# Peptides against a protein of PDB entry 6RGO, part 92

Target 1, 392 residues: chain A of PDB entry 6RGO
Amino acid sequence: MALKLLGFNQDATCFSVISSNKGVTIYNCDPFGKCFELEKSTSNDEELDFLVEMLFSTSLIAVVDKTIGASKRKKLKIVNTKRKATICELTFPHEIMDVIMNRKIICVVLKSDQIFVYDISCMKLLRTIDVRGEKLKSTSKFRNSEAVGDIGVRVSLSTDNNSILCYSSYSKSDKENAPLNDIVVFDALKCIQINVLPAVHQSNIVCIACSPDGMLMATASEKGTIIRVFKTIDTENDEPILVNEFRRGSRPSRISEMKFNHDNTLLACVGESDTIHIFALPVTTTEADANEDDTLQQSSHSLSSSINGLQYISKGLANRFGKIIVSKIPTQSQQRHVAYIKIPENAKYRIGFPKDTTNTIHICGEDGNYLVYSIPRNEVGPCTLVKSNTFD

## One batch from the design tools (peptide; aimed at target 1 R103 K355)

Design b2_p27_8_s1 (made by RFdiffusion4, then SolubleMPNN; from b2_p27_8, 11 letters changed)
Fold by OpenDDE base, seed 3:
Formats: structure tokens, C-alpha cells, sequence
Structure b2_p27_8_s1 (fold): chain B 392 residues (1-392), chain A 27 residues (1-27)
């Protein structure tokens, strides 16, 4: 059957898929099995497309029917899966491109490059973010829908209650074709912009991940060769906002998804390549709880890669919100993966990190495989397959 | 854009599901 993957929930306890014959199915990971199904409302041979965002293991889902020709591409349904009932329906002025949520906030990304931020508890609109801003409203050229590569606004939301929203924004070029290569960090609860990272890549950002706590973000461009990891907030210590630069590969390949594990020690990426890459992050030892006594020499190989190469080009535009981070990290100081998983080249995969096991990764494929891998700690190499299940 | 004001019943249903979410994360 033709399967389309929608992804894992925040804690990787469930994943959602579209089956051409059935509609949307949600699977539980452990014990493995179907936990919910949205039946296909129409007998038409139309290729089904949906957005489904699930709130952890709860019965709360957000659903958008994106099927071609459907007038529903502008409608967000909030559904109770236990009742199989729509709680509410919101209708937007433009097509919904993405939906993300946590326990406090739901964000809806539109084809108009607008982000609608809601309080999930009452579906009250807290903020409309216009990523194009007022200057670009005059150029009414809606990007023609038929370009398979239409680069829209990308978003990621912290899974915690801090509700840190990271989104791609247009660089301040007066060009009609300004790249989406800035990152804005936004407190979605307070509706305050907390940081701006200008020109984090040379090309459009196509993937963003926020850490569960919202303290880190990862970015990848259209090239997908380099992944950059940043602090979301300036620390009082003159520490660089750019904490890591990882090399996924030498060849351009689109990254479709990135995820941090629960403790911010690992970053995984998946995309059009035959390989899921897993990178190790430096443990930020907060000095606070180093009580002296337990000299267990955990050989913290502090991969203190001395990132000596950050030339701060302080060109004198003192904008209050951003040191210009020109990453001139030498290609030689770019960290590689610590672990990998080989996947079929023609199968799209999605990734998730379970909360309780920081060295385990869940993956699922449009090939109908749900796989659990153990991540090696002490060696650079392949992950070990621990569990496999199939779905249709 | 018409803000879809939720009914008290719809809000109560959302709040119940969110309370279930908060419980699952404390266990």
C-alpha cells in the first residue's frame, strides 16, 4: 500500500501515517499496535494528504486535510481521538503548511508566511507573526504553488512549558528573493522576541529543531551538508551562541527532520539520503552542583573542539538583537556523526527520541517498518537494531 | 478573520485533555 509518514509525537510513544486505503492511522510504539484511525471520508482515488500533530500520548490531535482539491486545506480540526469527535474547527485565510504544539501552545504556519500562535487551553489567538513583514506585502506575487520545492517558513517549538518557538525569517535584503536564512527565537507564551540570529546559512533554511527545553536549536539549509547548533538565549558568560557545527556529508542532500534527545546530548537528522546521522553534543556542565568529593573520573572526553575560528565581524550596525554569527568554522573542525543508521534510499523515514532512554532512537519508514535502534556510546559506528515491527 | 470563540463545553473538554497530558508527564 502507499504509505505517507506524518511523524512521531513529542516523546516518540506514537507515530502517525496515511494509508491510501484507510486514511490516517496512529500507532502506539510499545506495545506496538494501532491506537487510532481516521476513516477516509471519500471513496475518490485522490492521493490523501494530511497534517497530524499529536499532543504526546494524549487523545488530543490537530488535523488538516491537505488532499488536493479539498476546500479543507485552510481548516484546522482539533480532535478527541477517544470520542472520535471534533472539539473545534478553525478556518484560516490561507493554506496551512505546518502545525506544531505542546501542552501550552499551538502554532499554525500558513502559505502566506504567517504564524498564528494560540493558547491551546481555549484556542485564543495570542499572536499573528508576519514573517514577510510590511515591506514585502506590496509584492503580491504568491509563489506559484506548482514548484515542488517551495521554500516556506520553517518552525520548531520546545516540548516543555517554556514554549520557545524558533522560526526561519527573511534576511533584510531589499531583493524580492531574500533568502529565509535568519532565525528568530520567540517566547510563544509571553509573545516576545528573545533573539535573532542573522544569516545562519547562505541559502534558505529548510529544517529547524528546537531542544525539548528550548535552550538549543539546530538548523540546516537547502544544501543539507552542514548542521549548526545554537544557544537560543545569550548566556551572561561571553560564550559563543554557535555551540556546534556538524558535517552530515560532502554531497548536497535535503534534511527533512532533525530531533534532539531528551537530555540534549544527541542530535539526529534524516532526509533524502540513505543515512540517518546522529551527532553528539557537548555536555554543558553547569558548574553549580559540582560538590567536590566524587572524583569518579568519568573520562568526559570534552570534545572541546577549540572553535578558534569564529571571527566576529562586528560591522557597526548595533542592532539590539544579534551579533552577526558568520560561521567561518574551518572544514577540518566540523564534527562528524558519532552514530548512523542505513535506510533504503527510496523510503522516507521519520525519527523520534523516547523520553526514558536517551541512547535509543525510534524510526519509521514509508516502507512500513517501525524500528528501534540502540545508539553506541563508546564507539563511532552503526546503531544496533533492538526491535522491529511492520505496519500497513 | 473571525476568531472562533469556543463554547464553555469545548474549553472544558480541552482542559480535561491537557490535565491528562500534565498527569502523564509527572508519572
Amino acid sequence: as target 1 above (392 residues)
Amino acid sequence: FKETELTEEQIKELQKLLEEAEKLLKE
Scores: peptide ipSAE 0.496, ipTM 0.909, DockQ to the pose 0.846
OpenDDE base, seeds 1, 2, 4, 5: peptide ipSAE 0.493, 0.487, 0.489, 0.481; ipTM 0.908, 0.907, 0.906, 0.905

Design b2_p27_8_s2 (made by RFdiffusion4, then SolubleMPNN; from b2_p27_8, 10 letters changed)
Fold by OpenDDE base, seed 4:
Formats: structure tokens, sequence, C-alpha cells
Structure b2_p27_8_s2 (fold): chain B 392 residues (1-392), chain A 27 residues (1-27)
């Protein structure tokens, strides 16, 4: 059967899949099994397409049926999975491209490059963000997004209650074809723009991950060769702080998903390549003045890669030809993965980090595999398979 | 844009599901 992965929930306790014959199925990770099924409403052999966002392990899900007709693609259903009933339905002016939530906020991304921010507790609209801004309202050319691939506004939301929203925005270039290579950091609760990171890549950003606490974000462009990690809120001399630059590979390959673990020590990425890459982040040793003597020699072989160089991304000088030159971060500062997982070629996988185990990663594939891996702490190498399950 | 105001019943049901999450966080 053709499976399509919808992904893990925020804490990787559940994952969602589309089965061509069944509709949407939500699986629990531990104990492994089906916890919810949404049957397809149509007997037709139409290719099923859905968005499903689950509120952690609760009975609350947001569902968008994208299978047929432009009207359905504009409707967000809030569903109680325990009652198998729609609580409410929201209708949008444009097709829904993405839905993301936490305990406070629902963000709905439209094909119009608009982000609708809702208070989940009352489903009230807090903000509409127009990412195109007022300048592009005159050229109501809907990017025929059919012809220029899956390039739209990307979003990521912190899983904490601070509700830090990171989204891709158009560069200030007066070019009709400005890339989506800026990042805006937005407080979704207060509805305030906190930060703007200009030109974080040379091409469109296709993947963003926010850390669970909203303090870090990871970005990848269409090339997917370099991942950049920034501070979201903190700035140094009004410039964005680049924390890490990771090299996934030398060959271009699209990254479809990135995630931080719950303690911001690991960043995983997956995409079109045969390899999930896991990168180590510098542990900010908060010098807690723990004056207390207790000599527990936990030989944390901190791979103290002495990231001595806070590499300022010097302001990308727009040269006379309107090329944003991202300052070449010295290639010597580019870190490689610390761990990896090999996956089947051309199999789409999704990733999740469980809350309780910082060195464990959950993955699921369109091949029907749900896999749990242990991440090595003290060595660079493959992850160890701990658990395997199959789904259909 | 029709501001879809939730009914009191719909609002109550969402608030019940949000409480399920707050209870899960206490375990």
Amino acid sequence: as target 1 above (392 residues)
Amino acid sequence: FEETELTEEQLKEIQELLKEEEELLKK
C-alpha cells in the first residue's frame, strides 16, 4: 500500500500516516499501536493528501483534507479523536500549506504566504502575518507554485509555552523573484517581531527547525549542503548570532525535516539522501556557581570543539548586482555529523526526539518502518537500532 | 474573513482537551 508520512507530534509519542486504503492513521510509539484512525470519506481511488497536527499525546488534532477540490484544502478541522468528532471548522481564503501547534498557539500557513496565528484556548485570531508584505500585493501573480516546486513560507514553532515562531521571509531585494532567505523570529503570544535574520542562505530556505525552548533555530536552503544554527532572540551588536554551521554533505540534497532534541544538544536532519545526520551542538555550560565539592567524575568527554570563534555573519553586502553575499564562513569551521542512520534510498523518513531520552531518536518511513535508535555519546559513528516495528 | 466565534460548547470541549495535556505534564 502507498504510505505517506505526516510526521511525529511535538514529543515523538505519536506519529501520523496516510494509507491510500484507510485514510489517516495515528500510531502511538510506546506501546506501539494504532491510537486513532480517520477513514477516507470517498470510495474513489484518489490519492489521499492530508495535513494532521496533533497536540502532543492529547485527543486534540488539527486536520486538513487536501485530497480533492480547492474548497476542502481551505478548511481546518479541529477534531476530538476520543469522540471521533469535529469540534470546529475554520475556513481560510487560500489553500492551507502547513499547520503547526503547541499548548498555546496554532499557526496556519496559507499558499498566499500568510500565517494565521490563533490562541488555541479560544480559537481566536491573534495575528495575520503577511510574509509578502505590502510591496508585492500589486503583483497578485500567485506564484504558480505548481511550476516552481514546493517553495513557500516555512515555519517552525517552539514546543514550549513561550511560543517562538520562526518563519522564512522574502529578502528586501527589489527583484520580482526575491528568495525566501530571510528569517523572522516572532513572539506568537505577544504578537511581536523579536528578530530578523537577513539572508541566512543564498537561496530559498526550505527547512526550519526551532528548538523546544525557542532559543535556537536551524535553517537549510534548497542546496541542503550546509545547515546553520542561530540564536533566535539574542543578538550581538545588532547582528544575528551564528552558533553552528554544519556540513551535511558536498552534494546538493533536499532536507525535508530538521529537529532539535529536548535539551538543545543534538540537531537531526532528514531528506532525499540515504542518511539521517545528527549533529552535536555546543553545550552552553551555564557556569552555575555550583561551589559544592561533589567529585562525581562524570567523564563527559565533551567533544569540546572549542568553538572559540563566534563567527559573525558580517552583513551580506548586496553587491552592485543585487547578489546577497553571505560572508563565507571559513570552511574549516564547518562541523560534520557526530552520528548517522542509513535509510533506504528514495524512502521518505520523518524524525522525532522523545522528551525523556535525549540520546534517542524515533524515525518512521513510507516503507512502513517505525525505528528507535540510540545515538552514540562518545564516538562518531552509526546509531544503534534499539526497537523496530512495522505499520501498514 | 468570517471571525468564526466558537460556541460555548465548542469552547468548553477545547478547554477540556487542553486540561488533558496539563494533567499529562504533571505525571
Scores: peptide ipSAE 0.484, ipTM 0.890, DockQ to the pose 0.793
OpenDDE base, seeds 1, 2, 3, 5: peptide ipSAE 0.477, 0.474, 0.480, 0.482; ipTM 0.887, 0.887, 0.889, 0.892

Design b2_p27_8_s3 (made by RFdiffusion4, then SolubleMPNN; from b2_p27_8, 12 letters changed)
Fold by OpenDDE base, seed 1:
Structure b2_p27_8_s3 (fold): chain B 392 residues (1-392), chain A 27 residues (1-27)
Amino acid sequence: as target 1 above (392 residues)
Amino acid sequence: FEETELTDEQLKELQELLKEEKELLEK
């Protein structure tokens, strides 16, 4: 059967799939099994397309029927899975491209490059962000809406109550064809812009991930060769703080999804390649546990050991675009462990991190595999398969 | 755009679901 993956929920306790025969199915991860099914509304042999966003392990889902020819592509349904009933329906002026949520906020991304921000508790509109309109205040010409292909506004939302929204924006270049290579960091609760990261890539941003706590953001461009991790809120001399730069590979490949684990120690990425990559992040010691006591003597041992650290410092980025002050990435960044999972090249995969096990990753494939892997922390190498299940 | 005001029943149902933590895992 043709399966289409929708993804994991925020805590990787469930994942959603479209079956060409059944419609939308939600699976529970542990115990593994089908927990919800949304039957097809139509007997037509049309290729089913849906957006489904689940609120953690709750009975609340947001559903958009994106099936071609459906007038429903502008409608967001809030559904109670226990009752199998629609609570409410919202209608938008344009096709819905994406839906993200947490316990406070729903964000709806439209084909018009608008982001509608709602209070989830009452479905009240808090803000409409017009990503094109913000550009028009600087550049007079509307891009004709039709011919911009698979390049749209990308969004990510923190899973915490701070509700940090990161979205891609158009660079302030006078060029009619400005790329979506800026990031805006937005407080979705207060409806205020916190930060703007200009020109974080040379090409359009196609993937964004916000950390669960909203403190970090990962970005990837159309090339998918370099992943950048920034602080979301903090700045250094009004410039964005680049915490990490990772190389996924030498060959261009689209990244479809990135996720942080719940303690911000790992970043996973998946896409069109045969490999899920997992990068170690430096533990930002919060300054709070600077208790006074450990007078550990500075034994000045000059271990000049020539660590042939993989200097993936691309020296070349310093010259052309403005001072991204790559603040001196502390020299401690040299030993980033990288883990990987091999996946079939012809199957799309989605990724999720469970809350209870920061060294575990959940993955599911359009091949009908649900897999749980253990992540090595002390070495560079493959992840170990812990559990496997199949779905149809 | 018509701000579709939710009914008191819809609001109550929505607020009950937002308080759910783990009940879907136990079936």
Scores: peptide ipSAE 0.541, ipTM 0.855, DockQ to the pose 0.464
OpenDDE base, seeds 2, 3, 4, 5: peptide ipSAE 0.531, 0.525, 0.538, 0.463; ipTM 0.845, 0.851, 0.858, 0.891

Design b2_p27_8_s4 (made by RFdiffusion4, then SolubleMPNN; from b2_p27_8, 11 letters changed)
Fold by OpenDDE base, seed 4:
Structure b2_p27_8_s4 (fold): chain B 392 residues (1-392), chain A 27 residues (1-27)
Amino acid sequence: as target 1 above (392 residues)
Amino acid sequence: FVETELTEEQIEEINKLLKEAEELEKK
């Protein structure tokens, strides 16, 4: 049976899969089992394609049927899973590429590089963001929509009520083929642009993750060798604050998904490689009042590498050849993973962090495995398998 | 764009499910 993974919900309590024979199935993680099934509408051996975004562990889902015909690919259904009924249907001018939500906002990404931002409570359109229109004000030529492969606008939304939206935008370079290597930070509730991070990679951004609180953002390019973590809102001297630079590997490999844990202490990444990488973020110890004298000498060798804030002076020296030279952060500041999980090279995996256990990661594979791992904090090494389930 | 304004019944149903999401956050 061919499985296709849709991913985890915001708190990793559920995950969604497509089964070629059954349609869409939503699994509960604990207790493990099927909680919802959407049967395929057609008896044909057509390759099923869906988008499903779930609102936490609730009965509210957004569904896009991408299987058949250009018309269905433009329809977003809001479904009550408990009632097995469509509440409402929205129709878009272009194919839906992605859907993301929290308790306040739904964002719909179109193949036109437009982002539609809705108030979830009434499905009122708050904003249309035209990422191409922003580019075209600098360069009059439409990219012909043909063979722009897997490179489109990427989005991530904070899971909190602040609803911080991070999206990839086209660089202001006069080149017809400007890369999607800028990031815009947007308040989705107030419909205001908060920040712009120019040229965060040398090539197109293919993966973005926002932290649950919207204060941090991780980015990866099509090379997938370096992950960068930035502050979303805060700036230093009107320049973007780079918090971390992580090295996944020396060989190019696409990153398909990244996630922060709920306390912003860990960042996980998964993709085409045989390895899920987990990175530690420096806890900004706010110097809260260390007045209380409690002498518990637990020699936690916190590798508090005080990364003194290397101002990423993006002196984009536009060299005479129109190459944006992203200033080379010294390779000495590049951190490695603190933990890893080995996965089959040919199996696509998705990742999620549960809210209740900041040192636990949920993963699921197109091989039909749902796995729970414990993340080591005191040593660099493999994660420990805690729970295993299979699904079909 | 046909802004398909939701009916009061559709809005009430969504708001019921959103309230379930807010109750889960408090646990």
Scores: peptide ipSAE 0.499, ipTM 0.897, DockQ to the pose 0.868
OpenDDE base, seeds 1, 2, 3, 5: peptide ipSAE 0.491, 0.484, 0.488, 0.493; ipTM 0.896, 0.892, 0.894, 0.896

## One batch from the design tools (peptide; aimed at target 1 N80 K82)

Design b2_p28_3_s1 (made by RFdiffusion4, then SolubleMPNN; its pose is not in this set)
Fold by OpenDDE base, seed 4:
Structure b2_p28_3_s1 (fold): chain B 392 residues (1-392), chain A 28 residues (1-28)
Amino acid sequence: as target 1 above (392 residues)
Amino acid sequence: SEEEEKLKKLQEELKEDEEELKELEKKK
């Protein structure tokens, strides 16, 4: 059967899939099994397309029917899975491209490059962010982004209650085709812009991940060769703080998803390549007062690669040709993966980190595999398969 | 309004789910 992956929930306790024959199915990860099914409303052999965002392990899901020919692409349904009932239905002026939520906020991304921010507790609209409108305030003739295929606004939301929203924005370049290569950091609760990271890549940003606590963000461009990790809120001399630069590969390959683990020690990425890459983040050892006593010599060879070089991304000096020179971080500071998972070529996979086990990753494939891997701590190498289940 | 009733129902269901989550967190 053709499966389409919708992804994991925020804590990787559940994942959602579209089955062409059944509709939407939600699986529980442990114990493994079906926990909800949304039956196909149409007998037609139309290719099903849905957005489903689940609120952790709760009965609450957001659903968008994106099936071709359906007038429903502009409708968000909030559904209780236990009651099998629609609680709320919202209609938008444009097609819904993405939905993301936490316990406080739901964000709806439209094809118009608008982000609607709601208080989930009352479904009150807090803010409409118009990413195109911000662009039009710059004197540059922006071409209608209608022709730029899959390149839309990308969003990520912290899973905590602080509700830090990171989104891609258009650079203030005088070029007609300004790329979506800026990041805005937004407090979704207070509806305040916290930070702007200009020109974090040379090309359009296609993937963003926010850390669970909202303190870090990861970005990847359409090239998918370099992943950058930034602080979201903190700045140094009014400049964005680059924490890490990771090299996924030398060849271009699209990254479809990135996730931080719950303690900000790992970043995973998946996409069109045969490999899930897992990167170690530097543990900022807060100097917890080393009270003397407890002798346990666990030789954790912390790969404390002392990245002493806070490499300032110097403000993109427009060269003589108006090119934003993202300061080339010396290739010597680019870290590789610490762990990897091999996946079938051309299989789409999704990733999730469970809350309780920071060295475990959940993955699921359109091949019908749900897999749990252990991440090696002390060596660079492959992850170990711990659990395998199949679904249809 | 029908929207106010839907919003009220959403708030009641979110409250039930928050109570279930707190009970699950107490069992860990």
Scores: peptide ipSAE 0.026, ipTM 0.591, DockQ to the pose 0.758
OpenDDE base, seeds 1, 2, 3, 5: peptide ipSAE 0.017, 0.015, 0.017, 0.026; ipTM 0.449, 0.444, 0.447, 0.608

Design b2_p28_3_s2 (made by RFdiffusion4, then SolubleMPNN; its pose is not in this set)
Fold by OpenDDE base, seed 3:
Parts: sequence; structure tokens; C-alpha cells
Structure b2_p28_3_s2 (fold): chain B 392 residues (1-392), chain A 28 residues (1-28)
Amino acid sequence: as target 1 above (392 residues)
Amino acid sequence: KEEEEKLKKLQELLKEDEEELKELEKKK
């Protein structure tokens, strides 16, 4: 059977899949089993396409049916899984490209490069973000060029109640082909822009991850060779906003998903490669707990910031003019993975970090495998398989 | 009317899920 993965929920307690014969199925991770099914509405052997976003372990899901016709692709359904009932239906002017949520906010990304921000409690529209901005309304012929691949606005939302939204934005180049290589950090609750990170990559950003607390953000470009990690908020202490630069590999490969673990100590990435990479983040010890003598020889690779290359990136629109020096971390200081998982080259995988176990990762494949791995702490190496289940 | 009933059902769902979370936190 052809499976299409939709991914894990925010705490990796559930994952969703499309089965060609059944429709959307949600699985519980522990105990492993099917917990919900959305039956196929059509008898036709058409390839099923859905967006499904689940709110943690709750009965709330957001569903977009992308299978049939332009009309359904513009409809967001909020469904109660326990009651098997549609609670709300919203219709958008354009096709829905992505849906993300937490306990406070739903964000809906449209093919028009608009982000609609809703209060989940009342489905009230808080903000419409136009990523193209007002000036491009005249010259943006909709790229009806089918040939420029699926390069739209990317988004990530913090899973906490702070509701930090990170999204890709167009560079200020007057060129009709400006790359989506800027990042905007947005407080979705207060509806304020916090930061703008200009030109974080040379090419379009294709993957973004926000940390659970919204304090960190990871980005990858179309090349997928380098992952950058940034602070979302400028600290008063002139600390660099770019905190990490990781090398996934030397060969270009698309990254489809990235996730932080619950305590911001690990970043995982998956994509078109045969390998899930897991990177260690330096624990920013706030200076206060320096008194406990626990000689965890975490090799603080002090990023000896020989930051000689002050490339002045332009004074942009955020009233808080943090000089975002995206200092190119020298290629020599690019950290490699601390752990990895080998996966089949022909199977798409999705990743999730459970809340209660910081050294465990959940993965699921279009091959019908749900796998739980233990992440090594003291050595660089492969993850250990702890549990396996199959689904169809 | 129909939108108000839909909104009420959404609020009831969110409340049920918050109560389940509080019961799980009390058992820890």
C-alpha cells in the first residue's frame, strides 16, 4: 500500500499518515496503536493528499483535503476526533500550503505567501501577514511557472504558550526572483515582530524549526549542507545571534524536517538522504548556576569567535536595530553530527522528540515502520534501536 | 447561530482537554 507521512504531533505522542485505501490514520506511539481514522470520502483511486495538524494528544485536529479540486484545498476543517465531528470550517482565498498550531495559536500558510494567525480558543483572526509585502502586489504575476519547484514561505511555531512564530521572507532585492532567505521572528500572541534575520542563507530557506520554548530557531536552505541555529531574541550582552552552524554533509540534499528536543540540547534533521543527523547544542548555562562543581566535561568547544569578517548586512525595518552579523562561522568550526540513524534511501521519514525523554527520538517511515531510538550521550555514533512497530 | 454553536463546541473541546491535562498532572 502507498503510505504518505504527515508527521508527528508537537510532543511526538502521535503521528499521522495517509493510507491510499483508508484515508488519514492517526497512531498513538505508546501504547502503539491506531487511535483515529478519517475515512476516504471518494471511491476514486485518486492519489490522496492531506494536511493534518494535531494539537498534542488532544482530540483537536486541523485537516485540509488537497486530493480533489481547487475548492477543497482552500478549506481548513477543525475536527474533534472523539466526537468524529467537524467543529469549524474556514475557507481561504488561496490554496493552503501549511498549518501549524499550539495550545494558543493556529497559523495557516497560503500559496499567496500569506500567513493567517488565529486565536485557537475562538478562531478569531489576530493577524494576516503578507510576506511579499505591499510593493510586490503590482509585479507579482503569480508564478504560474509550474517549473519553479515548491519554494513557498516556510513557518515554524514554538510548542509552548509564548507562541513564537518564525517564517521565511523575501530579501529586499528589487529583483523579481528575490530568494526567501530572510527570517522573521514574530510574537503570535502580541502580534508584534520581534526580529528580522536578513540573508541567513544564500539560497531559499526550505526548512525551519523553532525550539519548544521559542528561544532558538534552526534554518536550512535548498542546498541542505549547512544548518544554522539562531537565538530568536537579542540578549543585552552583545552575544552573537548565530549560536551554531552544523554541517549535515558535503553533497547537496534537501532537508524536509528539523526538530529540537524538549530541553534544546539536540537538533535532529531528516530529508532525502539515507541518514537522520542529530546535533548537540551547547547548553547556554546562565551564569547563576556556576557554583555546582559537576565536572561534566562537555567539551565546551568555545567558539573562539575570530569574527574578523564583519559583513555589514543592511539596516532593515525592525525598530530594534540589532546588527545581525551573520558571521560566517569558518568552515573549520562547523560541527558534525553527534549521532545518526540510517534509513532506507527510497523511504521518506519524519521525526519527533518525546517530552519526557531527552535522549530518545521517534521516527516513522513511508515503509510502514515506527521506530524508537536511543541517542548516545558520551560518544559520536549510531543511535540504538529500542522499539519497533509496523503500520499499514 | 450555526457559527456560535460551532464555536461553543470548540470551547467545550478545549475545556475537556485542559481538564484531562490537569488530571494527568495531579497523578504525577
Scores: peptide ipSAE 0.030, ipTM 0.601, DockQ to the pose 0.620
OpenDDE base, seeds 1, 2, 4, 5: peptide ipSAE 0.026, 0.029, 0.026, 0.028; ipTM 0.622, 0.626, 0.595, 0.625

Design b2_p28_3_s3 (made by RFdiffusion4, then SolubleMPNN; its pose is not in this set)
Fold by OpenDDE base, seed 1:
Structure b2_p28_3_s3 (fold): chain B 392 residues (1-392), chain A 28 residues (1-28)
Amino acid sequence: as target 1 above (392 residues)
Amino acid sequence: SELEKKLEKLKELLEEAEKELKEREELK
């Protein structure tokens, strides 16, 4: 049977799939099993397409029926899974492309490059972000740039209550075909833009991940060869702080999903390649305030292992055109994957990090496999399979 | 109104969801 993956929830306790015969199914990860099913409303042999966003492991889901020919592609339904009932329905002027949520907000991305930000508690519209409108303010030409193909606004939301929204935006270039290579960082609760990262890639951004706490963001372009990690809020001399640059591979390959673990120590990526890559992030030791006192003279030999943490302070030369050239981290200093998982060729997989086990990753495939892997911490190598389940 | 009844049901669903989240945080 053809399965389509919808992905994991925020804490990787559940995942959602579309089955051609059954409609939408939600599985619990531990104990493994079906916890909810949304029956197919139509007997038509049309390929089912849905957006489903689940609020963690709760009875609250947002659903969009994206099936071709369905008049429902503009409708967001809030469903109580326990009651099997639609609680609220919102209709949008354009097709819904994405839906993301946390405990505080729902963001709805439209084909018009608009982001609608709602307070989840009352479904009150807090903000409409018009990514095209911002481009038009920066570029004198009202080009009806129909999004040429699969290139649209990408979004990611922090899973915490701070509700940091990261989205791709059009670069401020006088070029009619400005790429979606800027990132805007937005406080979704206060409805304030807090940062702008210009030209973080040379081509369109196709994947964004926000950390659970909203302090980090990972980006990948259409090439999918380099992943960049930035601070979201913090700036150095009004310039974006590049924390890491990872090389996924030498060959171009689309990255479909990236996720941070819950302590910001790992970044995973999956896509069209046969390999899930896991990268280690530097542990930001918060400088605990070294309280003054304990003078104890222990003279023992300073093995100054200068872990020159290369603070690549990318002094981005602000070029004459206000483009931050992210200083190319020398190709030799690009960190490789610390761990990997091999997946079947041409199988689409989704990834999730459980909260309780920061060295564990959940993955699920359109092949009907749900897999739990242990991530090695002290060595570079393959992940170890810990649990395996199948679904239909 | 019909809108008020929908908002009340949404509030109930969120209160149920917040309870379910709290119960899972207390079991850890």
Scores: peptide ipSAE 0.255, ipTM 0.812, DockQ to the pose 0.763
OpenDDE base, seeds 2, 3, 4, 5: peptide ipSAE 0.241, 0.217, 0.237, 0.237; ipTM 0.806, 0.793, 0.802, 0.804

Design b2_p28_3_s4 (made by RFdiffusion4, then SolubleMPNN; its pose is not in this set)
Fold by OpenDDE base, seed 5:
Structure b2_p28_3_s4 (fold): chain B 392 residues (1-392), chain A 28 residues (1-28)
Amino acid sequence: as target 1 above (392 residues)
Amino acid sequence: SELEKKLKELQELLKEDEEELKKREEEK
């Protein structure tokens, strides 16, 4: 049977899959097993496509039927899984491309490059963000929406109640083909733009991850060779703070997902490559622990490769911050993974970090494998398989 | 109304999550 992975929930306690014969299935991770099934409404042999966003381990899910020919691609259903009942149905003017939520908000991304932000408690619209509307004021030519392939607005949301929304925006370059290489940081509760990170890559951003607390974001471009980690809110001299620059690989490969662990010490990435990469983030010592004088000269090889190599190149007057982030860091001095997992070639995998075990990663594949790995702490190397389950 | 009933059900599901989180924090 063809499986299509939808992903893990926010705390990696569940994951969702599409089975060609069954429709949407949700699995619990521990104890491992099916916890919900949504049957397909059509008997047709059409390739099933769904968006399913879970709210942690709760009975609340958001569902979009994206199946071809289904007049439902514009409909968001809020479903109670315990009752197998639709609580709410919203209809949008355009096809739904993505849905993301936390305990406070639902964000709905449309093919029109609009983001609809809802208060989850009452399903009231808080804000419509028009990502194209800023570009259309600069460039009168509508890109025919048909020729923009798989490149749309990308979003990520903090899993906490602060509800920090990061989204890709069009660079203000006078070029008709401005890339989606800016990041906007948005307080989704207050409906206020907090920050703008201009031109964080040279090409379109295809993957964004927000940290659980919303303080960090990771970005990857279409090349997927470099991952950049920024502070979301803080700025230095009105410039974005780059915390880390990681090299995934030398060969271009699309990154499909990135996630931070719950304490912001690890960043994992997965995509079209045979390898899940796990990167270590510098522990921000809070000022409080500086007083215990315990002179253990642990040679912390401060992998603080000083990110002295960032140059902001100003390109033209029209960008209010017409700076492109260009790494001058030599390829040899870029941080690599601290850990890795080998996965089958051409198998799509999804990743999740459990809340309670910061050195554990959950992965699931379209090959029907659910795997739990332990991440090495003190050495660079492979992760150790701790648990394996199969699903169909 | 039917809308008020649906909104009440949504609020009950959100409250179940807050209660589950609180139990997990009390068990640690």
Scores: peptide ipSAE 0.341, ipTM 0.820, DockQ to the pose 0.598
OpenDDE base, seeds 1, 2, 3, 4: peptide ipSAE 0.301, 0.314, 0.323, 0.338; ipTM 0.810, 0.813, 0.810, 0.819

Design b2_p28_4_s1 (made by RFdiffusion4, then SolubleMPNN; its pose is not in this set)
Fold by OpenDDE base, seed 1:
Structure b2_p28_4_s1 (fold): chain B 392 residues (1-392), chain A 28 residues (1-28)
Amino acid sequence: as target 1 above (392 residues)
Amino acid sequence: SEKKKEEREKLEKEDEELLEKLEKLKKE
């Protein structure tokens, strides 16, 4: 059967899939099993397409039917899964491209590069963000629908109640074809812009991840070779703080998803490559614990281990791409461990981090595999398979 | 730990209260 993955919920307790014959199915991760099914409304053999966003382990889901007809693609349904009932329906002026939520906020991304921000508790519109701005609307002849490839506004939302929204924006270049290579950091509760990171990549940003606490963001361009991690709120001399730069590989490959674990110690990425990569993040010691003088001369053997073409770019090379002030990354040479998972070629996978086990990752594939891996803490190497299940 | 249990019970209650608020919007 053709499966299409929708992804994990925020705490990786559930994942959602599209099955050609059943419609949307939600699986519980532990104990493993089906917990909800949304039946296919149409008997047509048309390829099913849905957006489904689940609010943690709750009975609340947001659903968009993208399969058939321009009207359905503009409708967001809020559904109670326990009651199998639509709570409310919102209709948008344009096709819905993405939906993200936490316990406070729903964000809806439209094909028009608009982000609608709602208070989830009352479904009240708090803000419409127009990423194109007023000036660009006059010159945007609707690029023919064919040339609007995979390039659109990307969003990520913190899973906490602070509701930090990171989104891609157009660079201020007077060029008719400005790339989506800026990041805006937005407080979705207060409806204020709190930071702007200009030109974080040379090409369009295609993937963004916000940390659960909203303090970090990861970005990847359409090249997918470099992943950058920034602070969201903090700045040094009014310039963005680059915390990490990771090389996923030497070959261009799309990154479809990135996620932080719940303690900001790991960043995982998945995409069109045969490998899920997991990067270790330095523990940001808050300034308070800097006083313990523990002189552990751990010899920083720069393990320049070219494992699978992964290279940590040393501090010096960042100077050639725009004035990203690489803050003094604290010289605590915490050995940045890298882990990996091999996945089947041409199988699309999605990733999730469980809240209770920060060194565990959940993955699911369009091949019908749900897999739980243990991540090595102190070593560079493969993850260990702990649990496997199959779904249809 | 008891603190993690209390935090979970608090989140579950907040999630139930959210669902009850949304179900009221369906009746208006």
Scores: peptide ipSAE 0.302, ipTM 0.834, DockQ to the pose 0.467
OpenDDE base, seeds 2, 3, 4, 5: peptide ipSAE 0.292, 0.292, 0.298, 0.279; ipTM 0.831, 0.830, 0.833, 0.824

Design b2_p28_4_s2 (made by RFdiffusion4, then SolubleMPNN; failed a check: too like the target's own chain; its pose is not in this set)
Amino acid sequence: SEERKKRIEELEKEDEELLEKLKKLKEE

